# Peptides against a protein of PDB entry 6B4J: the designs that were tried, part 29

Target 1, 315 residues: chain A of PDB entry 6B4J
Amino acid sequence: DITMQWYQQLQDASMQCVLTFEGLTNSKDSQAKKIKMDLQKAATIPVSQISTIAGSKLKEIFDKIHSLLSGKPVQSGGRSVSVTLNPQGLDFVQYKLAEKFVKQGEEEVASHHEAAFPIAVVASGIWELHPRVGDLILAHLHKKCPYSVPFYPTFKEGMALEDYQRMLGYQVKDSKVEQQDNFLKRMSGMIRLYAAIIQLRWPYGNRQEIHPHGLNHGWRWLAQILNMEPLSDVTATLLFDFLEVCGNALMKQYQVQFWKMLILIKEDYFPRIEAITSSGQMGSFIRLKQFLEKCLQHKDIPVPKGFLTSSFWRS

## One batch from the design tools (peptide; made by RFdiffusion4, then SolubleMPNN)

Design b1_p11_5_s1 (from b1_p11_5, 4 letters changed)
Fold by OpenDDE base, seed 3:
Structure b1_p11_5_s1 (fold): chain B 315 residues (1-315), chain A 11 residues (1-11)
Amino acid sequence: as target 1 above (315 residues)
Amino acid sequence: MSMTKIPLEPP
């Protein structure tokens, strides 16, 4: 399976990255610990500052992240910080930055769906300049949300139940599994972030270049989802999230072929979702159904709420 | 009903 090979390759690369900077992370030296913390803050704080407020502020954040990844000193916590402070500094920062982008999907976008767009445009722009950060974003995303690959993890003989739950993307703390609503909320945030990344380009970059992970991956994701049996509640939820965020972009890109895919979803895939949906889960399916039927009826998919306009970039 | 396999590559 090509998709699973791709998944495994990204996970292997991510694991190799962790091994590469293990000297920095496991150091007992006080100076190394200080450098690690400074680098971690420098990588993560700018991402947490991303907001929908002003394009100028977003540019400042982008420039700071890019400067850090380029080996330039940046101000963080009142100190000058550079990846050159340690030989493993760049690898560590790339990993932590990618992790933080995915975490913003998991937390911020999960709570505020419109936040997907400013986070995604920065992530896309950084990915264009720093491909390794993009690969690490995918690795983190796939690990936390296997449905972003997509695949549905299966229970294997001899596996602990908690490990299986973690593979499915659930948080398990003190032998307590996360509530389904919280799980779906986090998965939704990550899928929405991904759906935004694949369609957005940083406006101050070279737009003539091919998107490093563009809408072709959006088509692939949909095709892969539709080629699999649906998972109860999960598939309906995430398919809605994906289509709401990037459906308009996919429609513009693939036109009639995308409409054929939407018809197929309605005619062939909805009955399969409905067949596995309990009465308590019907809300997610109804939401998807209503959205898709409205799109088909109007022959249009709305621009998602929070989509960045020209006025945003002039602010 | 055999699901029509959708090509993974876009048109």
Scores: peptide ipSAE 0.489, ipTM 0.906, DockQ to the pose 0.777; fails the geometry check
Fold by OpenDDE base, seed 4:
Structure b1_p11_5_s1 (fold): chain B 315 residues (1-315), chain A 11 residues (1-11)
Amino acid sequence: as target 1 above (315 residues)
Amino acid sequence: MSMTKIPLEPP
């Protein structure tokens, strides 16, 4: 399975990255610890400052992240910080930056769906200039949300229940599994962020170049989901999230062929979802069904709420 | 019934 090979390759690359900067992370030296903390803050604070307020502020954040990744000194916490302060500094910053983008999907986008777009456009722009950050974003995303690959983890013989729950993307703390609603909320945030990344280009970059991880991956994701048996509640939830965020973009890109896919979802896939959906989970399926039927009826998929307009970039 | 396998590559 080429999808699973891709998943494993990204996980291996991420693991190798962690091993590469282990000297920085495991150092007991006071100066190394200080550098680590300064680099971690420099990588993560700008991402946390991303907002829907003004395009000019978003550009400043982007420029700061790009400068840091380019080996230039940046101001962070009142200090000049550079990845050149340690031989492992660049790898560490790339890893922590990618981790933070995914975390913003998991936390901020999960709570505020509109936040997906400003985060995604920065992530896309950084990915274009720094491909390794993009690969690490995927690695972090896939690990936290296997449905973004997509695949549904299966229980294997001899596996502990808690390990299986973690593989499914659940948080397990003190032998307590995360509540289903919180789990789905986090997964939704990550899928929405991903769906935004694949369609957005940084407006100040070389837009003539191909998107490093564009809408072709959106088609692939949908095709892979539809080629799999649905998972109860999860598939209906995440399929809705994905289509609400990037359905308009996919429609514009693939036109008639995308409409054929939507018809196939309604005619062939909905019965499969419904067959595995309990009465308590029907809300997720109904939401998906109503959304898709409305799109088919109107022959249009709305631009998602929070989509960045030209007025945003002039602010 | 096995769903018609959708190509992973876009048209």
Scores: peptide ipSAE 0.489, ipTM 0.905, DockQ to the pose 0.747
Fold by OpenDDE base, seed 2:
Structure b1_p11_5_s1 (fold): chain B 315 residues (1-315), chain A 11 residues (1-11)
Amino acid sequence: as target 1 above (315 residues)
Amino acid sequence: MSMTKIPLEPP
């Protein structure tokens, strides 16, 4: 399966990246520890500062991240920090930056869906200039949310239940698995972030270039989901999240062919979802159904709430 | 019923 090969390649690349900077992360030297902490802060703090407040602030954050990745010194915590302070500094920063973007999907977007757009536009712009960061974003995303690939992990003989739960994307702490609502909330945040990334371009870049991971991957994701048997509650939830965030963009890009896909979802896929949905899980399915039927009725998919407008970039 | 396979490549 080409999709699973791609998944594995990204995981292998991510693992190799970790091995590359292991000397920095495992160093007992006081100076190396200081450099590690400074680099980690320089990579992650700007991402945490991303907000919906002003386009000018997003530009400042973007410029800072790009400068750091370009080997230029940046101010972080009152110190001048550069990836050149250690031979493994760039690999470490790229990994931690990518990890932080996905974490913002998992945490911030999960709680505030509108936050997907400013995070995604910065991530997309950085990905355009730094492809390795993009691959690492995918690797982190796929590991935390296998449904973003998409695939549904299966239980293997001899596997511990907790390990299977982790493979499904559940957090397991002190032998306690997270509640289903919290799990779905985190998965939703990551899918929404992904759906935003594939459609957004950094407005101050060379927009004539092809998006490094564009809407063609949105089509592929939908096609792959629809070619698989649905998973109870998960498929309905994440399909809604995806369509709400990038449905308008996909409609504009693929027009009549996208509408045919939506009709197929209604006619062929909804009965399959309904057949596996318990009475207690009907809420997610009903939400998806109502959204899609409304889109088909109006012959339009609304622009998602929080979508960045021209007025945002003038602020 | 065998699900109609949707092409993974966009049109």
Scores: peptide ipSAE 0.490, ipTM 0.906, DockQ to the pose 0.756
Fold by OpenDDE base, seed 5:
Structure b1_p11_5_s1 (fold): chain B 315 residues (1-315), chain A 11 residues (1-11)
Amino acid sequence: as target 1 above (315 residues)
Amino acid sequence: MSMTKIPLEPP
C-alpha cells in the first residue's frame, strides 16, 4: 500500500545516507576519527541540552544546530567544529542529528512526557530549514517505532524470533527481550514526540510556509490506525498518547470532522480493542476510554501538559 | 461488523 511504500522509501534513503558517509565512519586515520567524534558530539550534545527551562536557551540550541548544518563553525568540547572538515561531514551530521532527536523521544520523552514539546519545536524548526533532516527523523522513527508509520510487523516464515521482536521495536540484548512496560514506555515517548512535531512551528521562522510534516499527517495516522485491526495493549496505549498530545490541535484544525472520528473510535473501534484485551491489559484500554469519553462529554480536548506558551518564549 | 474505511486524506 501507499503507506508501506512511503516507509520503504524513507528506509532506503536512510540506508543510502549511511553509505554516503561510510568513508568517514570506517576511516582508520586518526584525524578522520577525531573529526567524526567531534562532529558526532556537535550534532548530538545540543539536542541533549534541550529542556523546558527557558525559551532563550532553546533558541541558542536551535541557532547552534542550524549553524552547524549551514557549514558554519560551532564550539563543541572546547574546539571549533565544522561539517566542512570532511566531505562527508554534512551527511553524517544530518543523520546523527536526526537519530538523536528520535533517541530523545525514546529516552527523555518516555520518562518526561512534557519534554516532547521543546524537543519537537526544535526538530520542526530544523526540518523547515533542512528537509533532509526531517526525512531522516522519519526514517529513524519508523525503524524504531513501526507504529508511527503506522503498521504492525508480522512474523514471516523462517524468521528468527529475535529478529521479529526487533522489527516490533523491542530491544533484544544478550538474547533477552525488553520487558513489555519498558517497550511501551519507549514507544509512547516516540509517538508523543511525533504528535508534538506535526503540530508545532518554530516561532522565529517563516510561519507563512506550510508545515513540512503537519497535522494532515496526524489525521492520516489516526485514519490508518482505525483502518487496521488493533494490536493488543499497543494500540490502546499509543492511541491515547497520540490523542493526549495532538488531539487538541486536531480538534482545532478539523473541528466537526474530527469529532466524528472520535465518535467512530468510541462506537466502532473500542469494541474491537476490548475484544482483544486481556484482563491484565485492561488498564491501557480503560485509560484511553476514560480520556475519550471525557473529551466527548465536555466537547473539548484539553491542551496537553507541557505545551509551550508565550511566556516560555519570553523567558 | 467491518469498520468503514476512513479516508487517509483529511477533509
Scores: peptide ipSAE 0.485, ipTM 0.905, DockQ to the pose 0.767

Design b1_p11_5_s3 (from b1_p11_5, 6 letters changed)
Fold by OpenDDE base, seed 1:
Structure b1_p11_5_s3 (fold): chain B 315 residues (1-315), chain A 11 residues (1-11)
Amino acid sequence: as target 1 above (315 residues)
Amino acid sequence: MEYPVIPLEPP
């Protein structure tokens, strides 16, 4: 189908990107290794510095990332670093930057849900200026969280169980699969980051341009999830995460049509989730149910905690 | 039961 074709195209583009900078990554030359490390730090450290503290600091981080991607020298680790130091430098930096954004979803947002918004607004703004970074963000996101596509990987004959578990997004180390709670926590962080990206625009850019990956993809994601059979615990968890983060934005954008979708979730999809939910997994479903029923009752979806306000940008 | 297919494109 068209969704799987899109998924595969992004994965192929990401793989091709890795191949383009393999000379830099596989080099035994001491100078090349130094450049690689400097570029990697220059790409990833600014992303790790993103916080909810002040809009001015966030702007500085954005400007630094944009400068790096634009071929300008930036200060990193007490050194002047530029993607022009190696012919494969730009491809490498774009890939590592995109990887780092997704990693912040997987780690930081997973532990602190409000962190989704400052990370997402920077990612969105960089995506507007550097579309390739956006495609690579999607590729990394889809690989780590197939539910962000969404699709559910299937076990194929001859596949190792560990490889199947990895395809599902589980971490497998020393033949030990990740615990379900940790898995869901990481998936939640990535879905929350994605839900934030599709609704946020960098306030200092040209807002007249269409969002490169906007709320229409939020509708599509929901539609695709609802057109699929639910997965035990996973679907209820991620559907809640998505709706909590971008439900308000989708409501504002699509109005009555979005409310019809929420009613459909309650009436048609909840019974399907409940039918596959064990007593031990009921917590995730109850949380989703309570959230959606509250929204329907009040005819309102709250603005998510951590949403960036005008006061944030004045700080 | 055939569940209604939700259009992938927004309204």
Scores: peptide ipSAE 0.436, ipTM 0.896, DockQ to the pose 0.768
Fold by OpenDDE base, seed 2:
Order: C-alpha cells, then structure tokens, then sequence
Structure b1_p11_5_s3 (fold): chain B 315 residues (1-315), chain A 11 residues (1-11)
C-alpha cells in the first residue's frame, strides 16, 4: 500500500531525526542543557504567538522562525539564540517546531477552529522554504492522528490495549483512556489544521513554485477515506471537518470532478456511515449530511470562517 | 455491494 509506505517513511525519518539530536537531548552538561532549552523556546514560542489579529504580526513571527531555521541569530527570552550553538541544533529545532505546529492543531485549533488558518499559512510558508520541517509536521501529525494519513489502526496479537488506544490517537494517562469527546475534539483540530495547510500559500513567498503539499493531497485524502470502510463517529466527524475547511478550495480547483465526488459521498458513502452509526452518534453524521446536502443544493461550498482575507494582510 | 474505487490522483 503506497499510503502506508509513505506513512512509514515519514515515521522512519522522524525517528532518525530524534537519533541525530540525541546527544543534545541526553547531555548532562549544563551549557548543553541551557542551549537545548533556549533552542526549544526559540522554536516553539513564536508558534504559540500566532493569532488572527494582524497580518503584520504574523509576518514578524514567520520571519523569526525562518531566520532561526536559516542559522541566523534570533532574540528569545532576552538572549541571542542560534541553531549554530550546537551541531545538532538545527535538527532539534526543526523537530520541535514541527511538533509545536501539530500541537497547535491538537490544542488551539481544537478549541478555536478559526485559528487553523493563521497557523497553517505560517506552516505552509515555512514548509516551502524548509521541506524537512514539512516532513516532520506530517510525521508528528500522522502519529497523533492516523486518520490524517488516513488509516485506521488495527489491534494486533500480543498488543497491549493501552498501546492500541494510543495508536488510535487516544491519550492514556495513569491507565485511564481519554473520553471520546475530547479525543474527537483533538482529532478535529489536527484535521482542520491539515486541511488549511494544503490550501494556503504564504503570500510573500515565490508563488511560482508548486505548493510542497497542496490540494492534490486533499483529493488523495478524500479518495482514501472513501475507499475505506467508515469508522463509527470518527469518519463522519473528520470528513465534516475536512470539507468545511478545504471544500471551497477543492471545489475551485477541481470543479465538476469535485462535485462528482460530493455526489458519490452522498449517494454511496452516507448509507455506509449510517449503517454503523448508533443513535447516540447520529449528531456527527447529521452535521455532515446537512452540510454536504446544503452544498449540493446551493451548488456552492462556503469559504470557511476564519479564512484570511486581503484586509488581514494589510493590517 | 462493490463500491466504486476513487482514484487517489486528482483528475
């Protein structure tokens, strides 16, 4: 399976990255520990500062991240920080930056769906300039949300139940599994972030270049989901999240062919979802159904709430 | 029921 091979390659690359900076992470030297903490803050704090407030502020954040990744010194915590402070600094920063982007999907976007767009446009722009960060974003995303690949993890013989739950994307703490609503909320945030990344380009970059992970991956994601048996509650939830965020962009890109896909979802896939949906889970399915039927009726998919406008970039 | 396989590559 090509999709699973891609998944595994990204996971292997991520693991290899961790091994490359193991010396920095495992160092007992006080200076190395200080450098590690400074680099970690420099990589993650700018991402946490991303907001929907002003395009100018977003540009400053982008420039700071790009400068850090380019080996330039940046100010962080009142100190000058550079990836050149340690031979493993760049690998470490790329990994932590990518991890933080996914974490913002998991936390910030999960709670505030509109936050997907400013986070995604920065992530997309950084990915364009630093492809390794993009690969690491995917690796982190896929590990936390296998549905972003997409695939549905299966229980294997000899596997511990907790490990299986973690593979599904659940958090397990003190032998307690995360509640389903919290799980779906986090998965939704990550899918929404992904759906935003694949459609957005940093406006100050070289737009002549092809998006490093563009809308063609949106088509692929949908196709893969539709080629799989639905998972109860999960498929309906995440399919809605994805279509709400990037449906308009996919419609504009693929036009009639995308509409054919939406019709197929309604006619062939909805019955399959409904067949596995319990009465207590009907809310997610109804939301998806109502959204898609409205889109088909109006022959339009609305621009998602929070989409960045020209006025945002002038602020 | 055999469901149609959707190509992974866009048109």
Amino acid sequence: as target 1 above (315 residues)
Amino acid sequence: MEYPVIPLEPP
Scores: peptide ipSAE 0.433, ipTM 0.895, DockQ to the pose 0.781
Fold by OpenDDE base, seed 4:
Structure b1_p11_5_s3 (fold): chain B 315 residues (1-315), chain A 11 residues (1-11)
Amino acid sequence: as target 1 above (315 residues)
Amino acid sequence: MEYPVIPLEPP
């Protein structure tokens, strides 16, 4: 399975990255610890500052992240910080930055769906300039949200239930599994972030270049989902999230062929979802159904709420 | 029921 091979390759690369900077992370030296903390803050704080307020502020954040990744000193916590402070600094920063982007999907986007777009456009722009960060974003995303691959983890013989739950993307703390609503909320945030990344280009980059992980991956994701048996509640939820965020972009890109896919979802896939949907889970399915039927009826998919306009970039 | 396989590559 090519999709699973891709998944595994990204996970292996991520694991290798962690091993590469192990010296920095495991150092008992006070100076190394200080450098680690400074680098971690420099990598993550700018991402947390991303907002929908002004395009100019977003550009400043982008420039700061790019400068850091380019080996230039940046100001963080009142200190000059550079990845050159440690030979493992760049790998560490790339990893932590990628992790933070995914975490913003998991937390910020989960709570505020419109936040997907400013986060995603920065992530996309950084990915264009720093491909390794993009690979690490995917690795973190896939690990936390296997549905972003997509694949549905299966219970294996000898596996503990808690480990299976974690593989499914649930948080398990003190032998307590995360509530389903919180789980779906986090998964939704990550899928929405992903759906935003694949369609957005940093406006100040070289637009003539191909998107490093563009809408072709959106098509692939949908195709893969539709080629799989649906999961109760999960598939309907995430399919809605994905289509709401990037459906308009996919429609513009693939036009008639994308409409054929939407018809296929309605005619062939909806019955499959409905067949596995309990009465208590019908809300997610109904939401998806209503959305898709409206799109088909109007022959249009709306631009998602929070989509960055030209006025945003002039602010 | 065999469902039609959707190509993973876009058209």
Scores: peptide ipSAE 0.431, ipTM 0.892, DockQ to the pose 0.755
Fold by OpenDDE base, seed 5:
Order: C-alpha cells, then sequence, then structure tokens
Structure b1_p11_5_s3 (fold): chain B 315 residues (1-315), chain A 11 residues (1-11)
C-alpha cells in the first residue's frame, strides 16, 4: 500500500532526525542544555503567539521563524539565539517547530476552530521555504492522528491495550485512557489544521511555485477515506471537519468531479456510516449528513468561518 | 456489496 509506505517513510525520517540531534538533547553540559532550551523556546514560542488578531503580527512571527531556520540570530527570552550555536541546532529546531505546529492543531484548533487558518498559513509558508519542516509536520501529524494519513490502526495479537489505544491516537496517562469526547476534539483540531494547510499559501511568498502539499492531497485523503470502511463516530466526525474546512477550496479546484465525489458520499458512503453508527453516536453522522445535503441542495460549499480575508492582511 | 474505488489521484 503506497499510503502506508509513505506513512512509514515519514516516520522513519522523523526518527532519524531525533537520532541526529541526540547529542544536543542528551548532553549534560550546562552550556549545551542552555542552548537546547534557548533553541526550543525560539522555535516554539512564535508558533504559540499566532493569533487571528492582525496580519502584521502574523508576518512578524513568520519572519522570525524563517530567520531562525535560515541561520540568522533571533531574539528569544531576551537573548540572541541562532541554530549555529550547535551543530545539531537546525535539525533540533526543525523537529521542535514541526512538533509545535501539530500541537497547536491538537490544542488550540481543537478548542478554537478558527485558529486553524492563521496557524496553517504560517505552516504552509514555512513549508515552502523549508521542505524538511513540512515532512516533519506530516510525521508528527500522522503519529498523533493516524486518520490524517488516513488509516485505522488495528489491534495485533500480543499488543497491550494501552499501546493499541495510543496507536489510535488516544492519550493514556496513569493507565487511564482519554475520554472519547476529548479524543475526538483533538483529532478534529489536527484534521482541521491539515485541511487548512493544504489550501493556504503564504501571501508574501512566491505564489508561482506549486504548493508543497496542496489540494491534490485533499483529494487523496478523501479518496482514501472513502475507499475504507468507516470507523464508528471517528469517520463521520473527521469527514465533517475536513469538508467544512476545505470543501469550498476543493469545490473550486475540482468543480464537477468534486461534486461527483460528494454525491458518492451521500449515496454510497452514508449508508455504510449509518450501518455502524449507534443511536448514541448519531449526532456526528447527522451533522455530516446535514452539512453535505445542504451543500448539494444549494450547489455551494460555504467559505469556512475564520478564513483569512484581505482585510486581515491589511491589519 | 461492491463499492466503486475512487482514484487517489485527482482528475
Amino acid sequence: as target 1 above (315 residues)
Amino acid sequence: MEYPVIPLEPP
């Protein structure tokens, strides 16, 4: 399976990256520890500062991240920080930055869906300039949310239940599995972030270049989902999240062919979802059904709430 | 029941 091969390749690359900077992360030297912390803060704090408030602030954040990745010194915690402070500095920063983008999906976007767009446009823009960061974003995303690949992890003989739960994307702390609502909330956030990334371009970059991970991956994701049996509650939830965020963009890009896909979802896939949906889970399915039926009826998919407008970039 | 396979590559 080419999708699973791609998944594994990204995971392998991520693991190799960790090994590459292990000297920095495992050092007991006080100076190395200081550098590590400075680099970690420099990589992650700007991402946490991303907001829907002003385009000018977003540009400042982008420029800071790009400067850091380009080997230029940046101000962080009142100090000048550069990836050149350590031979493993760049690899470490790329990894931590990518990790932080995904973390903002599972935390910030999960709680505030509109936050997907400013985070995604920065991530997309950084990805254009730093492809390795993009690959690491995918690796982190796939690890935390296998449904972003997509695939549904299976229980294997001899596997511990907790390990299986973690493979499914659940957090397990002190032998307690995450509640289903919190799990779905985090998964939704990550899928929404992904759906935003694949459609957004940084407006101050070279937009003549092809998107490094564009809407063709949105089509692929949908196709792969529809080629699999649905998973109870999960498929209906995430399919809604995905379509709400990037359905308009996919409609504009693929026109009649995308409408055919939506018809297929309604006619062929909805019965499959309904067949595995319990009465207690019907809410997720109903939400998806109502959304898609409205889109088909109106022959339009709305622009998602929080989509960045020209007025945002002028602020 | 056989379901149509959707191509992974966009049109």
Scores: peptide ipSAE 0.430, ipTM 0.895, DockQ to the pose 0.781

Design b1_p11_5_s4 (from b1_p11_5, 5 letters changed)
Fold by OpenDDE base, seed 5:
Formats: C-alpha cells, sequence, structure tokens
Structure b1_p11_5_s4 (fold): chain B 315 residues (1-315), chain A 11 residues (1-11)
C-alpha cells in the first residue's frame, strides 16, 4: 500500500532525526543542557504566540521562526539563541518546531477551531522554506492521528491493549485511557489543522511555486477515507471536520469532480456510516449528514469560520 | 454494494 509506505518513510525519517540530535538531548554537560533548553524555547514559544489578533504579529512570529531556522540569532527568554550553538541544534529545532505545530492542533485548535488558520498559514510558509520541517510535521501528525494518513490501526496478536489504544491515538496515563470525547476533540483539532495547511499559502512568499503539500493531498485523503470501511464515530467526526475546513477550497479547485465525490459520500458512504453507528453516536453522523445535504442543496460550501481575509493581513 | 474505488490522484 503506497499510503502505508509513505507513512512508514516519514516515521523512519523522524526517528533518524531523533537519533541525530541524541547527543544534545542526552548531554550531561551544563552548557549543553542550557543550549538545549534555550533552543527548545526559541522553537516553541513563537508557535504558542500565534493568534487571530493581527496579521502584523503573525508576520513577526513567522520572521522569528524563519530566522532561527536560517541560523540567525534570535532573542528568546532575554538571551541570544542560535542553532549554531550546537552542531545538532538545527535538527533539534526542526523536530521541536514541527512537534509544536502538531501540538497546537491537538490543544489550541481542538478548543478553538478558528485557530487552525493562523497556525496553518505559518506552518505552510515555514514548510515552503524548510521542507524538512514539513516532513516532520507530517511525521508527528501521523503518529498522533493515524486518521490523518489515513489508516485505522488494527489490534495485532500479542499486543497489549494500552499499546493498541496509543496506536489509535489515545492518551494513556497511569493505565487510564482518555475519554472518547477528549480523544475525538484532539483528533478533530489535528485534522482541522491539516485541512487548513493544505489550502493556505504564506502571503509574503513566492506564491508562484507549487504548494509543498497542497489540495491534491486533500483529494487523496478523502479518496482514501472513502475507499475504507468507516470506523464508528471517528470517521463521521473527522470527515465533517475536514469538509468544514477545506471543502470550500476543494470545491473551487476540483469543481464538478468534487461535487461528484460529495454525491458519492451521500449516496454510497452515508449508508455505511449509519450501519455501524449506535444510537449514542448518531450526533456525529447527523452533523455530517446535515452539513453535506445543506452543501448539496445550496450548491455551495461555505468559507470556514476563521478563514484569513485581506483585512487580517492589513492589521 | 461495494463502493466504487475512488482514484487517489485528483482529476
Amino acid sequence: as target 1 above (315 residues)
Amino acid sequence: MAMTKIPLEPP
């Protein structure tokens, strides 16, 4: 399966990255520990500062991240920090930055869906300039949310239940699995972030270049989901999240062919979802159904709430 | 009915 091969390649690359900076992460030297902490803060704090407030602030954050990745010194925690302070500094920063973008999906976007767009446009712009960060974003995303690949992890003989739950994307702490609502909330945040990344371009970059991971991956994701049997509650939830965020962009890009796909979802896929949906899970399915039927009726998919307008970039 | 396999590549 080509999709699973791609998944594995990204996981392998991520693992190799971790091995590359192991000397920095495992150092007992006090100076190396200080550098590590400074680099980690420099990589992650700017991402946490991303907000819907002003385009000018978003540009400052982008410029700071790009400067750090370019080997320039940046101010962080009152100190000058550079990836050149350690031979493994760049690899470490790229990994931690990518990890933080995905973490903002599972935390910030999960709680505030509109936050997907400012985070995604920065991530897309950084990915365009730093392809390795993009690959690491995918690797982190796929590991935390296998449904972003997409695939549904299966229980294997001899596997511990907790390990299977972790493979499904559940958090397990002190032998307690997270509640289903919290799980779906985190998965939704990550899918929404992904759906925003694939459609957004940094407005101050070279927009004539092809998007490094564009809407063609949105089509691929939908096609792969529809070619699989649905998973109870998960598929209906994430399909809604994806279509709400990037359905308008996919409609504009693929026009009649995308409408044909939406008709197939209604006619062929909804019966499959309904067949596996319990009465207690009908809420997710009903939400998806109502959204799609409204889109088909109106022959339009609305621009998602929080989509960045020209007025945002002038602020 | 088996759902028609959708191509992974866009049109």
Scores: peptide ipSAE 0.486, ipTM 0.900, DockQ to the pose 0.809
Fold by OpenDDE base, seed 2:
Structure b1_p11_5_s4 (fold): chain B 315 residues (1-315), chain A 11 residues (1-11)
Amino acid sequence: as target 1 above (315 residues)
Amino acid sequence: MAMTKIPLEPP
């Protein structure tokens, strides 16, 4: 399976990255620990400052992240910080930056769906300039949300239940599994972020270049989901999230062929979702069904709430 | 019934 090979390759690359900066991570030296903390803050704080408020502020954040990744000194916590402070500094920063982008999907976007767009446009722009960060974003995303690949993890003989739950993307703390609603909320945030990344280009970059991970991956994701049997509640939830965020963009890109895919979802895939949906889970399916039927009826998919307009970039 | 496999590559 090409999709699973790609998944594994990204996980292996992410693991190799961790091994590369292990010296920095595990150092007991006080100066190395200080550098590590400074680099971690420099990588993550700018991402946490991303907001829907002003395009000018978003540009400042982008420029700061790009400067850091380019080996330039940046101000963080009142100190000058550079990846050149340690030979492993660049790999560490790339990894932590990518991790933080995915974490913003998991936390911020999960709670505020409109936050997907400003986070995604920065992530896309950084990915264009720093492909390694993009690969690490995918690796982190795939590990936390296997449905972003997509695949459904299977229980293997001899596997601990908690390990299986973690593979499914559940948080397990003190032998307590995460509640289903919280799990779905986090997965939704990550899928919404991904759906935003694949359609957005940084407006101050070279837009003539091909998107490093564009709408072709959106088509691939949908096709792969539809080629698999649905998972109860999960598939209906995430399919809705994906279509709400990037359905308009996919419609504009693939036109008639995308409409054929939506018809196929209604005619062939909805019965399969319904067949595995309990009465208590019907809410997610109904939401998906109502959304898609409305789109088909109106022959239009609305621009998602929070989509960045020209007025945002002038602010 | 085997689902008609949707091509993974866009048209």
Scores: peptide ipSAE 0.489, ipTM 0.900, DockQ to the pose 0.722
Fold by OpenDDE base, seed 3:
Structure b1_p11_5_s4 (fold): chain B 315 residues (1-315), chain A 11 residues (1-11)
Amino acid sequence: as target 1 above (315 residues)
Amino acid sequence: MAMTKIPLEPP
């Protein structure tokens, strides 16, 4: 299908990117190794510094990332670093930057849901200026969280169980699979980050341009999820995460048509989720149900906690 | 009952 073709194209582009900078990553030369480490730090440290504290600090981080991607020298670890230090430097930095954004979804947003918004607004703004970074964000996101595509990976004959678990997004270390709660927590973080990216625009960019990956992809994601049979625990969890983060934005954008979709979720999709939900997984379904029923009752979807206000940008 | 497929494109 078109969605799986898109997924595969992004994975192929990501793989090609890795091959492009293989000379830098596999070099035994001491100077090349130093450049690699400097570039990796320059790409990833600014993203790790993103916080909910002040809009001015967020702007500084954005400007630093943009400068690096623009071939300008930036200060990192007390040294001047530029992607021009190696012919493969730009591709490497774009890949590592995109990887780091997704990792912040997986780790930081998973633990602190409100962190989705400052990370997402930087990611969106960088994507607007550097489309290749956006494609690589999607590639990394899709690889770690197939539910962001969305699709549910299937077991194939002859596949190792561990490989199937990895395809589902589980971490497998020393033949130990990740606990379900930790898995869902990571998936939730990545979905929340994605849901924030598709609705946020960098406020200091050219607002006349179309969002590079906007709310139309939010509609598409919901439609695709609803056109699939639910997966136990996963679908209820991630549908809640997505609607909590971007439901208000989708409501504002698509109005009556979005409300019709919410009614379909309640009437047609909830029975399907409930039918596959065990007693031990009922908590995720109940949370989704209560959220959606409250939204329908009040005819409103709340602005998510942590949404960036005008006061944030003045700080 | 075949679920009515929701259009992937927004309205």
Scores: peptide ipSAE 0.488, ipTM 0.899, DockQ to the pose 0.750
Fold by OpenDDE base, seed 4:
Order: sequence, then structure tokens, then C-alpha cells
Structure b1_p11_5_s4 (fold): chain B 315 residues (1-315), chain A 11 residues (1-11)
Amino acid sequence: as target 1 above (315 residues)
Amino acid sequence: MAMTKIPLEPP
């Protein structure tokens, strides 16, 4: 399976990245520890500052992240910080930056869906300039949310239940599995972030270049989901999240062919979802069904709430 | 019935 090979390649690349900066992360030297902490803060704090307040502020954050990745010194915590402070500094920063973007999907977007757009446009713009950060974003995303690949992890003989739960994307702490609602909330946030990334371009970049991970991956994701048997509650939830965020963009890009896909979802895929949906899970399916039927009826998919307008970029 | 396999590449 080409998709599973791609998944594995990204995981292997991420693992190799971790091994590359192991000297920095495992060092007992006081100076190395200080550098690690300074680099980690420099990589992650700007991402946490992303907000919907002003486009000018978002540009400052982008410029700071790009400067750091370009080997330029940046101010962080009252100190001048550069990836050149350690030979593994760049790899470490790229990894931690990518991890933080996915974490913002998992936490911030999960709680505030509109936050997907400012985070995604920065991530997309950084990915365009720093492809390795993009690959690491995918690796982190796929590991935390296998449904973003997409695939549904299967229980294998001899596997511990907790390990299977973790493979499914559940958090397991002190032998307690995460509640379903919290799990779905985190998965929703990550899918919404991904759906925003694939459609957004940094407005101050070279727009003549092809998006490094564009709407063609949105089509691919939908096609793969539809070629699989649905998973109870998960498929209906994440399909809604994806279509709500990037359905308008996919409609504009693929037009009649995308509408044919939506008809197939209604006619062929909804019965399959419904067949595996318990009465307690019908809420997710009903939400998806109502959304899609409304889109088909109106022959339009609304622009998602929180989409960045020209007025945002002038602020 | 096996769903018609949707092409992974966009049209």
C-alpha cells in the first residue's frame, strides 16, 4: 500500500531526526542544556503567540520563525538565540517547531476551531520555505492522528490493549484511557488544522510556486476515506470536520468532479456509516448528513468560519 | 457490494 509506505517513510524520517539531535537532547553538559532550552523556547513560543487579532502580528511571528530556521539570531526570553549554537540545533528546532504546530491543532484548534486558519497559514508558509518542517509536521500529525493519513489501526495478535489504544490516537495515562469525547475533540482539531494547511498559502510568499502539500492531498484524503470501511463515530466526525474546513476550497478547485464525490458520499457512503452507528453516536452522523445535504441542496459549500479575509491582512 | 474505488489522484 503506497499510503502506508508514505506513512512509514515519514515516521522513519522523524525517528532519524530525533537520533540526529540526540547529542543535544541527552547532554548532561550545563551549556548544552541551556542551548536546548533556549532553542526549544525560540521554536515554540512564536507558534503559541499565533492569534486572529492582526495580520501584522502574524507576519512578525512568521518572520521570527523563518529567521530562526534560516540560521539568523532571534530574540527569545531576553536572549539572542541561533540554531548555530549547536551542530544539531537546526534539526532540533525543525522537529520541535513541527511538533508544536501539531500540538496547536490538538489543543488550541480542538477548543477553538477558528484558530485553525492563522496557525495553518503560518505552517503552510514555513513549509514552503522549509520542506523538512512540513515532512515533520506530517510525521507528528500522522503519529497522533492516524486518520489524517488516513488509516484505521488494527489490533494485532500479542498487542497490549494500551498499545492498541495509543495507536488509535488515544491518550493512556496511569492505565486510564482518554474519554471518547476528548479523543474526538483532539482528532477534530488536528484534522481541521490539516484541512486548513492544504488550502492556505502565505500571502507574502512566491505564489507562483505550487503549494508544497496542497488541495490534491485533500482529494486524496477524501478518496482514501471513501475507499475504506467507516469506523464508528470517528469517520463521521472527521469527515464533517474536513468538509466544513476545506469543502469550499475543494469545490472551487475540482468543481463538477468534487460534486460527484459529494453525491457518492450521500448515496453510497452514508448507508455504510449509518449501518455501524449506534443510537448514542447518531449525533456525529446527523451533523455530517445535515451539512452535506444542505450543501447539495444549495449547490454551495460555505466559506468556513474563521477564514482569513483581506481585512485581516490589512490589520 | 464493494464500493467503486475512487481514484486517489484528482481529475
Scores: peptide ipSAE 0.490, ipTM 0.901, DockQ to the pose 0.746

